# Peptides against a protein of PDB entry 2MBZ: the designs that were tried, part 53

Target 1, 143 residues: chain A of PDB entry 2MBZ
Amino acid sequence: GINLTPEEKFEVFGDFDPDQYEEEVRERWGNTDAYRQSKEKTASYTKEDWQRIQDEADELTRRFVALMDAGEPADSEGAMDAAEDHRQGIARNHYDCGYEMHTCLGEMYVSDERFTRNIDAAKPGLAAYMRDAILANAVRHTP

## One batch from the design tools (peptide; made by RFdiffusion4, then SolubleMPNN)

Design b2_p16_6_s1 (from b2_p16_6, 6 letters changed)
Fold by OpenDDE base, seed 5:
Structure b2_p16_6_s1 (fold): chain B 143 residues (1-143), chain A 16 residues (1-16)
Amino acid sequence: as target 1 above (143 residues)
Amino acid sequence: MRPSRAAGALAFLGRL
C-alpha cells in the first residue's frame, strides 16, 4: 500500500482514497508485470513523491481542459502531445506503458463508470476526449 | 497485457 500517515494521505489525495481499491487490484492484477513494477517503484515513494505525481496529473488535466475549451480536436498535435506526456508519466511513475497498453487504458476511461466519473469531475466529456487523443497518438507513432 | 474494468492501481490514474 501507500506508506503515508492518514494525515499525509489526506493532504495529498483529499477525498480520494486509493487504498480503497487495494484488494481489488491484487485480485485482478497481482500476477501481472505491471503490478510488480508498480509495487517495486512505489515502495520507496515519500509524501513528496506522491505529491509530485498528483501535481503532474493535475497539470495534465488542466492542459486537456484548456485544449477542449479552445476547441482543439482530440487528434490535434496539442492533444496528441498531451496524450504522449500522459503515457510517459505512467511509464516513469508506475509501469512500462506502450501504445497498445495506453490505448487499452483510454478505452477503460470511457467504459468503466468509476474512471469516467473521476476524470469528468474536471470537465464533462474529458474521459472521451482523452481516449480519442490517446488513440490518435498511438496511431501516429505506430503507422 | 490488457487492462480490465476497475483494476485499482489504475483507479489512481483515473482521478486525474
Scores: peptide ipSAE 0.101, ipTM 0.789, DockQ to the pose 0.086
Fold by OpenDDE base, seed 2:
Structure b2_p16_6_s1 (fold): chain B 143 residues (1-143), chain A 16 residues (1-16)
Amino acid sequence: as target 1 above (143 residues)
Amino acid sequence: MRPSRAAGALAFLGRL
């Protein structure tokens, strides 16, 4: 698991407890290359690394919300660029994330109610907007 | 500052 003390976990993740999902994640994705890569990469992560990841996620959330508030379509350049940054962030921090994988993640955001609820806490419809932006970004980068 | 539940979900679950 995440090599942080309970206090450090609280400081980094707040009310979100990633440990509650460890068993389910292992059951659903434990046989995938993505899971193995993530476990290998994150095994050495410090508190500062996890904090950076949270900060990046929070910044990206704000960016998508701002795009929605501005009325920018999910297939706008701004939304697709945000989706690309999201994909690259996953690739840097967790596992190789191609456009197909990213599209699958986007679909999960709208198909798993837990993801939808957590994401839409920032803004209703954010999960769907992200999914659409992810799809658009994948399309523009697919020959 | 504590991250939002959205940030936590995106950072961890949404990336595994």
Scores: peptide ipSAE 0.084, ipTM 0.752, DockQ to the pose 0.610
Fold by OpenDDE base, seed 4:
Structure b2_p16_6_s1 (fold): chain B 143 residues (1-143), chain A 16 residues (1-16)
Amino acid sequence: as target 1 above (143 residues)
Amino acid sequence: MRPSRAAGALAFLGRL
């Protein structure tokens, strides 16, 4: 689990408790390299590390929302660049994230209602926009 | 600032 006090968890994650999904994640993905890498990386994370990750996620969210509000297509250079930064953030913080993995994650954002609800809390349709941007970014990087 | 629920979703994703 996340090695933070209840107060620290509240400060970093607010109303969202990632630990409530620990058992499900272990059951579904516990035998994957991604799970192993994530467990290894996050084992040493401090409150400051988790806060940084949340800040990066918030910045990315604001960036995608701004693109949507500006009417930029999800396959615009700006949206694809945001998707690339998202991919690299996952790779840096959690596990190796290639373009195929990233597209699978994007599909999960729109197929798992929990992800959709959590993401779209920032803006309706954000999960779908992110999925489309992720796919477009993967396509442009595939020879 | 309180983190967004979208940031929380990323944390969940990070455990994937």
Scores: peptide ipSAE 0.081, ipTM 0.749, DockQ to the pose 0.619
Fold by OpenDDE base, seed 3:
Structure b2_p16_6_s1 (fold): chain B 143 residues (1-143), chain A 16 residues (1-16)
Amino acid sequence: as target 1 above (143 residues)
Amino acid sequence: MRPSRAAGALAFLGRL
């Protein structure tokens, strides 16, 4: 699990408790390379590491919201570039994330209500916008 | 190909 005190977890994640889902994640993906890589990488993460990851995610969220507010399509260069940065962030922090893997994540963001609710807290429809941008970015890199 | 929920990638549920 995440090796933080309850106070540190609250500071980084707020009301969300990622450890609540540890068993489900292990049951669904425990035999995958992605799970192994994530467990190995995150085992050494400090509070500062987790905070950095959240800050990166928040910045990307603001970027997507700004694109939506500007009326940019999810298959615009701006939206696809944001999706690419999201993919690369996953690769750096958690596990190798190719375009097929990223597309799977995008679909999960709209098909799992828990993801959708959390993401759309920033802006209604953000999860769908991200999914569409992720798909468009994958298509342009894997024609 | 659209993956099923069971074939989804690892992530913290409810978080990016």
Scores: peptide ipSAE 0.102, ipTM 0.784, DockQ to the pose 0.058; fails the geometry check

Design b2_p16_6_s2 (from b2_p16_6, 7 letters changed)
Fold by OpenDDE base, seed 5:
Structure b2_p16_6_s2 (fold): chain B 143 residues (1-143), chain A 16 residues (1-16)
Amino acid sequence: as target 1 above (143 residues)
Amino acid sequence: MRPSRSAGALAFLGRL
């Protein structure tokens, strides 16, 4: 799993405990290619790697929030570009993420209350905004 | 490919 000390995990993830979901993840997705790729990539991750991933996620969150605050539609170029960066970040850090996979992730963000709650902690409605941007980005890249 | 709800969850449930 995540090869960090308890102290390092706290420094990187704060109040979020990724270990609480390990069993559920394994039970639901342990036989998928995405799970296998993620385990292979993350097996060698250092504290610095995990911190970088969190920093990238935080930056993307701020970017989406700024778009919403500016009144940019979820199908604007700015929002779709942010969605594309999100897709590419998943691909670099975890597993191959095509547009179909990305769209499915977007739907999960609004259908699983745990995701919705955690995402909307930054701004109410952010999960729905991200889902719509992800869908729009997928459409423009799949004519 | 269907997203593993959980792989995505581990990566993003807490932060993004």
Scores: peptide ipSAE 0.143, ipTM 0.806, DockQ to the pose 0.098; fails the geometry check
Fold by OpenDDE base, seed 4:
Structure b2_p16_6_s2 (fold): chain B 143 residues (1-143), chain A 16 residues (1-16)
Amino acid sequence: as target 1 above (143 residues)
Amino acid sequence: MRPSRSAGALAFLGRL
């Protein structure tokens, strides 16, 4: 899975252990191109690479929270741009992420309670806000 | 800095 020592995993992921979901991910998604691409890309990742991914995720979280706190709608240009950056981040780090795929991921954020709980730890309703922003961004890019 | 739970959620998503 993730080629890090237990200590490095703790430093990068803290209390969240992504490897606990490895079997489930394989069972649900193991035959997809996304899974294969992710395995291929992450196979060479160092601790620094994983840390960068975590830092990018934290920055995105702060960005969405700031938008919510400012009262910006999820379909605002700012929120849609944040969603676009999220999509591009997935594409860089894991697998090709088109707008349809991204929309499906957004729906998962609100339909899988584990995602909802983890995301909303930053701010209640964040998962729903992200889902809405992702959808709006997809709509504006699909004429 | 300790990573956020949201960052962990993204890591899980990235493995999908």
Scores: peptide ipSAE 0.097, ipTM 0.764, DockQ to the pose 0.620
Fold by OpenDDE base, seed 3:
Structure b2_p16_6_s2 (fold): chain B 143 residues (1-143), chain A 16 residues (1-16)
Amino acid sequence: as target 1 above (143 residues)
Amino acid sequence: MRPSRSAGALAFLGRL
């Protein structure tokens, strides 16, 4: 789990406890390399580390929202570059994230209501836009 | 404070 006090968790994540899904995550992915890498890497994370990760995610969210507001297609260079940064952020902070893994994550963002609701809180349709950008970015790198 | 997108992703640590 995330080794933060309740107060620290609230400061970083707000009215949401990611650890409420710990059992489900272990059941579904506990035997994967991604799970192992994430557990090992995040075991040492401080509140400041988690806050940095959230800040990076928020910045990326703002980029995607700006692209949507500008009417840029999800397969535009700008959107694909944002998707690439998202992939690299996952790789840096959590686990090795290739393009196939990234496309699977993108699909999860639109197929699991829990993800969709949280993502679309920033802008309706953002999860779908991200999924499409992730797919486009993967295609251009793995023809 | 509302849950962040990242917080939602962190609910699935093996698939962020």
Scores: peptide ipSAE 0.124, ipTM 0.771, DockQ to the pose 0.354
Fold by OpenDDE base, seed 2:
Structure b2_p16_6_s2 (fold): chain B 143 residues (1-143), chain A 16 residues (1-16)
Amino acid sequence: as target 1 above (143 residues)
Amino acid sequence: MRPSRSAGALAFLGRL
């Protein structure tokens, strides 16, 4: 799992315990390249690395919320750019994330109620908005 | 300081 002390994990993740999902993740995705890449990349991550990842996620969440509050469509340039940054962040921190994979992740955000609930805690409908932005971004970058 | 639940959801280690 994440190589942090319990205290460090609390500081970075708060009440969210990523280790809670380790077995389920292994069962569902343990045979995928994404899982292997993520385990390899994150094996060396420090507390500061994990904190950076959380900070990036928070910033992106605020960005999407701001777009929604402004009434920007999910297929607006701003929303698609935010989706692209999300994709690139995944690619940088965890595993190669092409547009097809990203679209699948977006669908998961609205299909897995745990994701939906956690994402929508920032703003109701955020998961669906992100999914739509992810799809739009994928479409504009697909030949 | 605790991250948002949305940030935590992205830490779902299988897919993010």
Scores: peptide ipSAE 0.121, ipTM 0.769, DockQ to the pose 0.514

Design b2_p16_6_s3 (from b2_p16_6, 7 letters changed)
Fold by OpenDDE base, seed 1:
Structure b2_p16_6_s3 (fold): chain B 143 residues (1-143), chain A 16 residues (1-16)
Amino acid sequence: as target 1 above (143 residues)
Amino acid sequence: MVPSRSAGALAYLGRL
């Protein structure tokens, strides 16, 4: 789990407790390299590290929302660049995230109602927009 | 990145 005090967790994540998914994640992904990498990387994360991760996520959310509001297609350079930054953020903070993995995550964002609901809290349709941008970005980087 | 509040940082592992 996230190695923060309850107070620190609240400061970073608010009322949402990321650790509520610990058992599910372990059950589904506990035997994967991604899981092991994530556990290894995050084991040393401080409150400041988690806050930085949240800030990065919030910034990307704002970028995607701005792109949507501007009417930019999900396969625009702007949207694909945001998707690439999203992928790189996952890779940097959690586990190696190739384009195939990223597209799978994108599909999860629209197929798992928990993700969809939480993502679309920022803007309705954001999850779908992100998925489309992720896919487009993967395509443009596929030889 | 998807906000951690969407499903927690751990949920990033869900490569469905």
Scores: peptide ipSAE 0.060, ipTM 0.755, DockQ to the pose 0.266
Fold by OpenDDE base, seed 4:
Order: C-alpha cells, then structure tokens, then sequence
Structure b2_p16_6_s3 (fold): chain B 143 residues (1-143), chain A 16 residues (1-16)
C-alpha cells in the first residue's frame, strides 16, 4: 500500500483511491519479483516522491499526445523514444522493467478496459498508440 | 504510465 495519509493521497491522486486495487494486485502479482521490488522501493516514498512520479507520468502523456496530434506514427523514432523513457521510468520508480515486461504492460493497456478508459481520457486511442510504440521500441532493441 | 493522477495510480498498481 501507499504510505500516505488520506489527505496526502487525495492531494496526489484526487478522487481515485488506489487502495481499492491492493487486494487484486496482491492476488494477481503477489508472487512476482516485480511486486516485491515495488513494495520495497515504494515503502520509503514520501508525498513528494509520489507527486514526482505522477508529474513524470503526466509529462510522458503530454508527449505522446503531442506525437499523435502531429501525426507521428507509433513506430516513429520520437514515439519509440517516448516509450523507452516510459520503460526507464518504470524501472527507476517501481521495478526492473525489461522489454518483454514492457510489451506485456502495453498489452494490458488495451486489454483491461480500466486502463484503456483512464489512459484515453487524455486522448482517444492513446492506449493503443502507447502499446504500439512500446512494441516498436522493444523490437528495435532486440538483436 | 497514465496521464491523470488517478490513472497513474491505477497504472502503478495494475503493473504490480
């Protein structure tokens, strides 16, 4: 769980309550290295840390939206670079994220309607665009 | 990662 007061959680996440998904996450991923790593890393995170993570996510979202608005293909160098930064952000903040893992996460963005809806709130089709960019980035880094 | 604060939290937890 996120070690913040209810007030701090509201300031960072707004009306969204991340705690409502804790049980589902534990049931689905509790035995994975990613879960362990994330729990260990985030245990020491402050409100400022969580806010920084959200700000980084927002910046990447704006970057992807700008690419879409410019008509850049999801397999463009710009889109793939954004996907790489996304992968590295996950690795820095949460858990080791190789290209295979990242591709699986991209698929989740389009297969789980909760993710799709939340991502596409910024721009319709953004989840699919991100998935495609993630896949393209993984392919270009695979020998 | 997801653009909104709420979406970001979901993206984080959904990956775990």
Amino acid sequence: as target 1 above (143 residues)
Amino acid sequence: MVPSRSAGALAYLGRL
Scores: peptide ipSAE 0.067, ipTM 0.753, DockQ to the pose 0.329; fails the geometry check
Fold by OpenDDE base, seed 3:
Structure b2_p16_6_s3 (fold): chain B 143 residues (1-143), chain A 16 residues (1-16)
Amino acid sequence: as target 1 above (143 residues)
Amino acid sequence: MVPSRSAGALAYLGRL
């Protein structure tokens, strides 16, 4: 799991408690390469590492919100580039994330209400916008 | 195959 004190976890994640999902994650994904890679990478993560990951996510959130506020379509170059950066961030921090995997994650963001609620806390409809941008980015990179 | 709640995706439940 995440090797932080309760105080450190609160500082990084706030009211979100990642530990409450650990058993479900293991049950659903424990036999996958993605799970293995994530466990190997995150085993050595410090508070500073987790904070960096959150900061990167917050930056991407701001980018997507700005695109939405500007009226840019989810299949615009700007939105697709943000989706690509999101994919690459997952690859660096957690597990190999190809375009098919990324598309599946996008679908999860809109089909699992827990993800939808957390993402849309920044802006209503953000999860759907991200899903659409992720799909568009995958299409343009899959000849 | 929807990667529902993978270890890598866990952090993104809270943030992107």
Scores: peptide ipSAE 0.075, ipTM 0.763, DockQ to the pose 0.088; fails the geometry check
Fold by OpenDDE base, seed 5:
Structure b2_p16_6_s3 (fold): chain B 143 residues (1-143), chain A 16 residues (1-16)
Amino acid sequence: as target 1 above (143 residues)
Amino acid sequence: MVPSRSAGALAYLGRL
């Protein structure tokens, strides 16, 4: 899994423990290219790498929250650009993430209560807003 | 720094 000490894991992830999902992820995705790519990329990640990834995620969260607070629709240019950055962040840090994969992830954010709860901790309705922005971004990039 | 509350890397791989 993540090769950090317990102290380092707490410093980076706080109360969220990604290792609690290791068995479920292996069961569902263990034979996929996405799983292989993620394991290969993250095997060399340091505490600083994981912290950078968390910082990027936090910045994206703040962007979406700001868009919602400003009343920008999920299919606005700003929201779709944030969704695109989210897709590219996944591709850079974890695994190849095309628009089809991204829309599937967006649907998971609203259909899996664990994701909804974690995302909406920043702002109620954020998961649904992200899903809609992800879908809109995929549509504008599809011929 | 305040850790992210979003799903971790492994959680993204957990979709059905």
Scores: peptide ipSAE 0.063, ipTM 0.747, DockQ to the pose 0.358

Design b2_p16_6_s4 (from b2_p16_6, 6 letters changed)
Fold by OpenDDE base, seed 1:
Structure b2_p16_6_s4 (fold): chain B 143 residues (1-143), chain A 16 residues (1-16)
Amino acid sequence: as target 1 above (143 residues)
Amino acid sequence: MRPSRAAGALAFLGLL
């Protein structure tokens, strides 16, 4: 769970409460190293830490939207660089995120309607674009 | 809330 007061949560996440997924996440991922790492890292996060994470996510979203609006393909250097920054953001803030893990996350973004709906709220097709960029980035970094 | 905030939270917190 996120170690914030209800007021702090509202300031950072608004009406969205990530903790509503805690049980499902534990059921799906509770036996993974990623889950353990995430719990360990986030246990000490302050409001400012969570706000920074949200700001980073917002910036990345804007980058992807701008790339889409410019007609840049998902396998462009710009899109792949945004995908790399996304991967590194996960790695820095939550858990070790290799290219294989990142690819799995990208597939989840288009296969789980909850992710798709939330991502595409910024721009229709964004989840698919991100998935494709994640795949392309993984390919270019795979020997 | 900006749609990007909720999207970003889920995008990063998929394994939270």
Scores: peptide ipSAE 0.088, ipTM 0.769, DockQ to the pose 0.395
Fold by OpenDDE base, seed 3:
Structure b2_p16_6_s4 (fold): chain B 143 residues (1-143), chain A 16 residues (1-16)
Amino acid sequence: as target 1 above (143 residues)
Amino acid sequence: MRPSRAAGALAFLGLL
């Protein structure tokens, strides 16, 4: 789990507690390389590390929202570049994230209402826009 | 914009 005090968790994540999903994640994915890599990396993370990860995610969220507000298609260069940065952020902070894995994550963002609700809190339709940008970015890098 | 306080954790939760 995330080794933070309740106060530190509230400061970083607010009312969202990621540890409530730990058992479900372990049950579904505990035998995968992605799970192993994530557990190994995050075991040493401080409050400052988690805050940095949150800040990076917030920046990407703002970038996607700005693209949507500008009317840029999800398959635009700007949207695909934001999707690439998202993929690379996952790779740095959690686990190796190839284009196939990233596409699977994008589909989850629209198929699991828990993800959709959390993402769309920034802007309605953001999860779908991100999924489409992730797919477009994967296609352009997989000729 | 309210920060997506869950967005950083969502990559980990992507294992759901």
Scores: peptide ipSAE 0.089, ipTM 0.774, DockQ to the pose 0.395; fails the geometry check
Fold by OpenDDE base, seed 5:
Structure b2_p16_6_s4 (fold): chain B 143 residues (1-143), chain A 16 residues (1-16)
Amino acid sequence: as target 1 above (143 residues)
Amino acid sequence: MRPSRAAGALAFLGLL
């Protein structure tokens, strides 16, 4: 689990408790390299580390919302660059995230209703927009 | 409350 006190967890995540999903995540992903890498990296994370990760995610969300509000296509340079920053953020903080893995994550964002609902809380259709930007970014980096 | 806290956490914690 996340090595934070209940108070620190509340300060960082608010009403969302990531520990509620620990068993499901272990059942789905416990035998993957991504899971192992994430557990190894995050084992030493402080409250400040988790807060930084949340701040980065919030900034990226705002960036995607701004692109959507401006009418920028999901395959625009701006949207693809935001998708690339998302991929790199995952790689830095959690686990190695190639373009294939990133594409799989994008598909999960639109196929798992829990992901869709949580992402679209910022803006309706954001999960689909992110998925499309992730795909476009993967295509431009595929030789 | 910034709505993105739960979204960001799940976007990564789907594999965490």
Scores: peptide ipSAE 0.093, ipTM 0.769, DockQ to the pose 0.412
Fold by OpenDDE base, seed 4:
Structure b2_p16_6_s4 (fold): chain B 143 residues (1-143), chain A 16 residues (1-16)
Amino acid sequence: as target 1 above (143 residues)
Amino acid sequence: MRPSRAAGALAFLGLL
């Protein structure tokens, strides 16, 4: 789990409590390399590390929203580059994230209503836009 | 735009 005080968790995540999902995440992902890698990496994370991760996620969210507001297609260079940065952010902070894994995550963003609701809080349709950009980015990097 | 602080952790599966 996230080794922060309740106050630190509130400062970083607000009203969202990641610990509410710990059991489900363990049940769904506990036997994967991704889970193991994430637990190993995040075990040493400070409040500042978690805040940085949130800031990076917020920046990417704003970037995708700006692309949508500009009418840029999800398969535009700008949207695919944002998807690539998202993939690299996951790889850096949590676990090895290849293009196949990334496309699976993108599909989860639109198939799990909890993800969709949380993502679309920034802009309706953002989860679908991200999924499409993730897929397009994976396709352009396929040999 | 208000930053979606809650969306980022889930989006990365940072819950793992």
Scores: peptide ipSAE 0.095, ipTM 0.770, DockQ to the pose 0.376

Design b2_p16_7_s1 (from b2_p16_7 with D3S A9S T10L K15A)
Fold by OpenDDE base, seed 1:
Structure b2_p16_7_s1 (fold): chain B 143 residues (1-143), chain A 16 residues (1-16)
Amino acid sequence: as target 1 above (143 residues)
Amino acid sequence: SFSPLALLSLAGGFAR
């Protein structure tokens, strides 16, 4: 799991504890390359690393919300660029994330109520907007 | 939050 003290975890993640999913993750994905990559990369992460990851996620959330508030469509350059940054962030910090996998993640955001609830906490409909942007970004990068 | 652990747990089918 995340090798932070309870205090550090609270500072970074607040009331959300990612480690609550550890058993489920291991059960479902323990034999996948993604899991192995994630465990390998994150094993050495410091509090500062996790904080940076959270900051990046928060910034991305704000970007999407701003795009929605501005009325930008999910297939706009701005929205697709935000989706691309999201994909690259996953790839950089956790595991290889191609466009196909990213699209699957986008679908999960709207099909799994746990993700939908977590994402839409920032703005109702954000999960759907992200899914659409992710799909559009994948399409534009798929010849 | 875009926690990688949450992503893996809830993703379903994206990784085999």
Scores: peptide ipSAE 0.065, ipTM 0.761, DockQ to the pose 0.091; fails the geometry check
Fold by OpenDDE base, seed 2:
Structure b2_p16_7_s1 (fold): chain B 143 residues (1-143), chain A 16 residues (1-16)
Amino acid sequence: as target 1 above (143 residues)
Amino acid sequence: SFSPLALLSLAGGFAR
């Protein structure tokens, strides 16, 4: 799991313990390349690494919310660029994330209620907005 | 933040 002390975990994730999902993640995805890549890459992550990842996620959330508040459609250049940054962030921090993989993740954000609830905590409909932006970004990069 | 729950996707949503 995440190699942080309980205190460090609290500082980074608050009351959330990501390791509580380790068994489910292994059961659902344990045979995938993405899982193996993520385990290998994150094994060396420090508290500072995890904090950076959280900060990046928060920044991206604010960016998407701002786009929604401005009335920008999910297939706008701004929304698609945010989706691209999200994809690249996953690639840097966790596993190779192509456009097809990204669209699958986007679909999960709206199909898994846990993701939807968590994401929409920032703004109702954010998960759907992200999914649509992710799809649009993938389409514009499709040969 | 959706990042903590995003850990569930770290194994590859492509399989869905």
Scores: peptide ipSAE 0.070, ipTM 0.765, DockQ to the pose 0.087
Fold by OpenDDE base, seed 3:
Structure b2_p16_7_s1 (fold): chain B 143 residues (1-143), chain A 16 residues (1-16)
Amino acid sequence: as target 1 above (143 residues)
Amino acid sequence: SFSPLALLSLAGGFAR
């Protein structure tokens, strides 16, 4: 798992404990390519690496919230660009993430209450907004 | 925060 002390984990993730999901993830997805790639990439990550990833996520969160507050639709250019950056961030840090995979992730964000609650902590409806933006971005990039 | 391990590790389930 994440090779950080409890103190370091708190500094990076706050009250969220990612280790509580490790067994479930391994049981459900341990034989997938995505899982393999993620474990391989993150095995060497330092506290600074995890902090960078968290900072990137926070930046995207603020960006989506700002779009929502401005009344921009989820299929706007701004929202779709934010979704694209989200997809690319996953690809850089964890595993290959094509548009089909990304749309599946978007659906998970709204279908699994654990994800929905986590994401919507920033703003109610954010998970649904992200899902819609992810789908729109995938559509515009699909021939 | 999107909580990467929760959001990204569980995402592996959608991989073929």
Scores: peptide ipSAE 0.067, ipTM 0.762, DockQ to the pose 0.091
Fold by OpenDDE base, seed 5:
Parts: C-alpha cells; sequence; structure tokens
Structure b2_p16_7_s1 (fold): chain B 143 residues (1-143), chain A 16 residues (1-16)
C-alpha cells in the first residue's frame, strides 16, 4: 500500500483511506498497464509527495466548485481547462491518461456510486459536472 | 481531506 505511517496517512488523507480499495483493485486489475504504472510511480512517493498530490486535487476541486457556483457551463473554456489539468495531473502522478481513458474515468464518476459519493462530498453534482467537462475537453482535442 | 486522485490512481484499472 501507500508507504506512510498510520499517522502520516491520516495527516494527508484524513478519514479517507485509499488503501481500503487496494486488494480489490489488485485482484481485478493487477495485470493492467494503469495498475503497473501507478504502483511503479507511487512506490517511491514520500509524505511530501502525497501531500502535494492532495493539494493539487484540492485546488482542482475548488476550481470546479467555483465554476459551478458561478454558473459556468461544463463545456466552458474554464471547465474544459480544469478537466485538462485533471487529465495531466493523472498522467504526471499515476498513469498514462489519454483523452479516451479520461472519458472512461469521467463516466465511472457517475456510474459507480462509490466515486459519486466521494466526489459529491465536495458539492452535490460535482461528479456529473466533471464528467461533462471531461467529455467536452476530449471532444475539443479530438476533432 | 477530499481525495479524488487517490481513487483515480487505484481505479485506473477499472477503466481499462
Amino acid sequence: as target 1 above (143 residues)
Amino acid sequence: SFSPLALLSLAGGFAR
């Protein structure tokens, strides 16, 4: 799992424990490229690395929430740019994430209740908004 | 804190 002490893990992730999904993911998808890449990249991550990733995620979440609160459509330039940053963040920190993969992830956000619940904890409807922004961003980059 | 990327990292395999 994540190479942090229980205290460090709590400091970074709070009450969310990503390791609770590790066994399920390994059993079902342990032979996929995404899993391999993620394990390879994150194996050396320190507490500071994980904290940076969390900070980036928090900032992105705030951006999407602000866009929603401002009434900006999910296919606005601002929303699509946030989606692009999301895609690039995944690629940088975890695994190769092209537009097709990103679209699949977006669909998962609204079709898997575990993802929906976790994402919408920041704001109801955020998962759907992100999915729509991800799709719009993919469309503009794949004419 | 909110951790969507943590979910995404592990769930990458689910999308493929």
Scores: peptide ipSAE 0.071, ipTM 0.763, DockQ to the pose 0.099

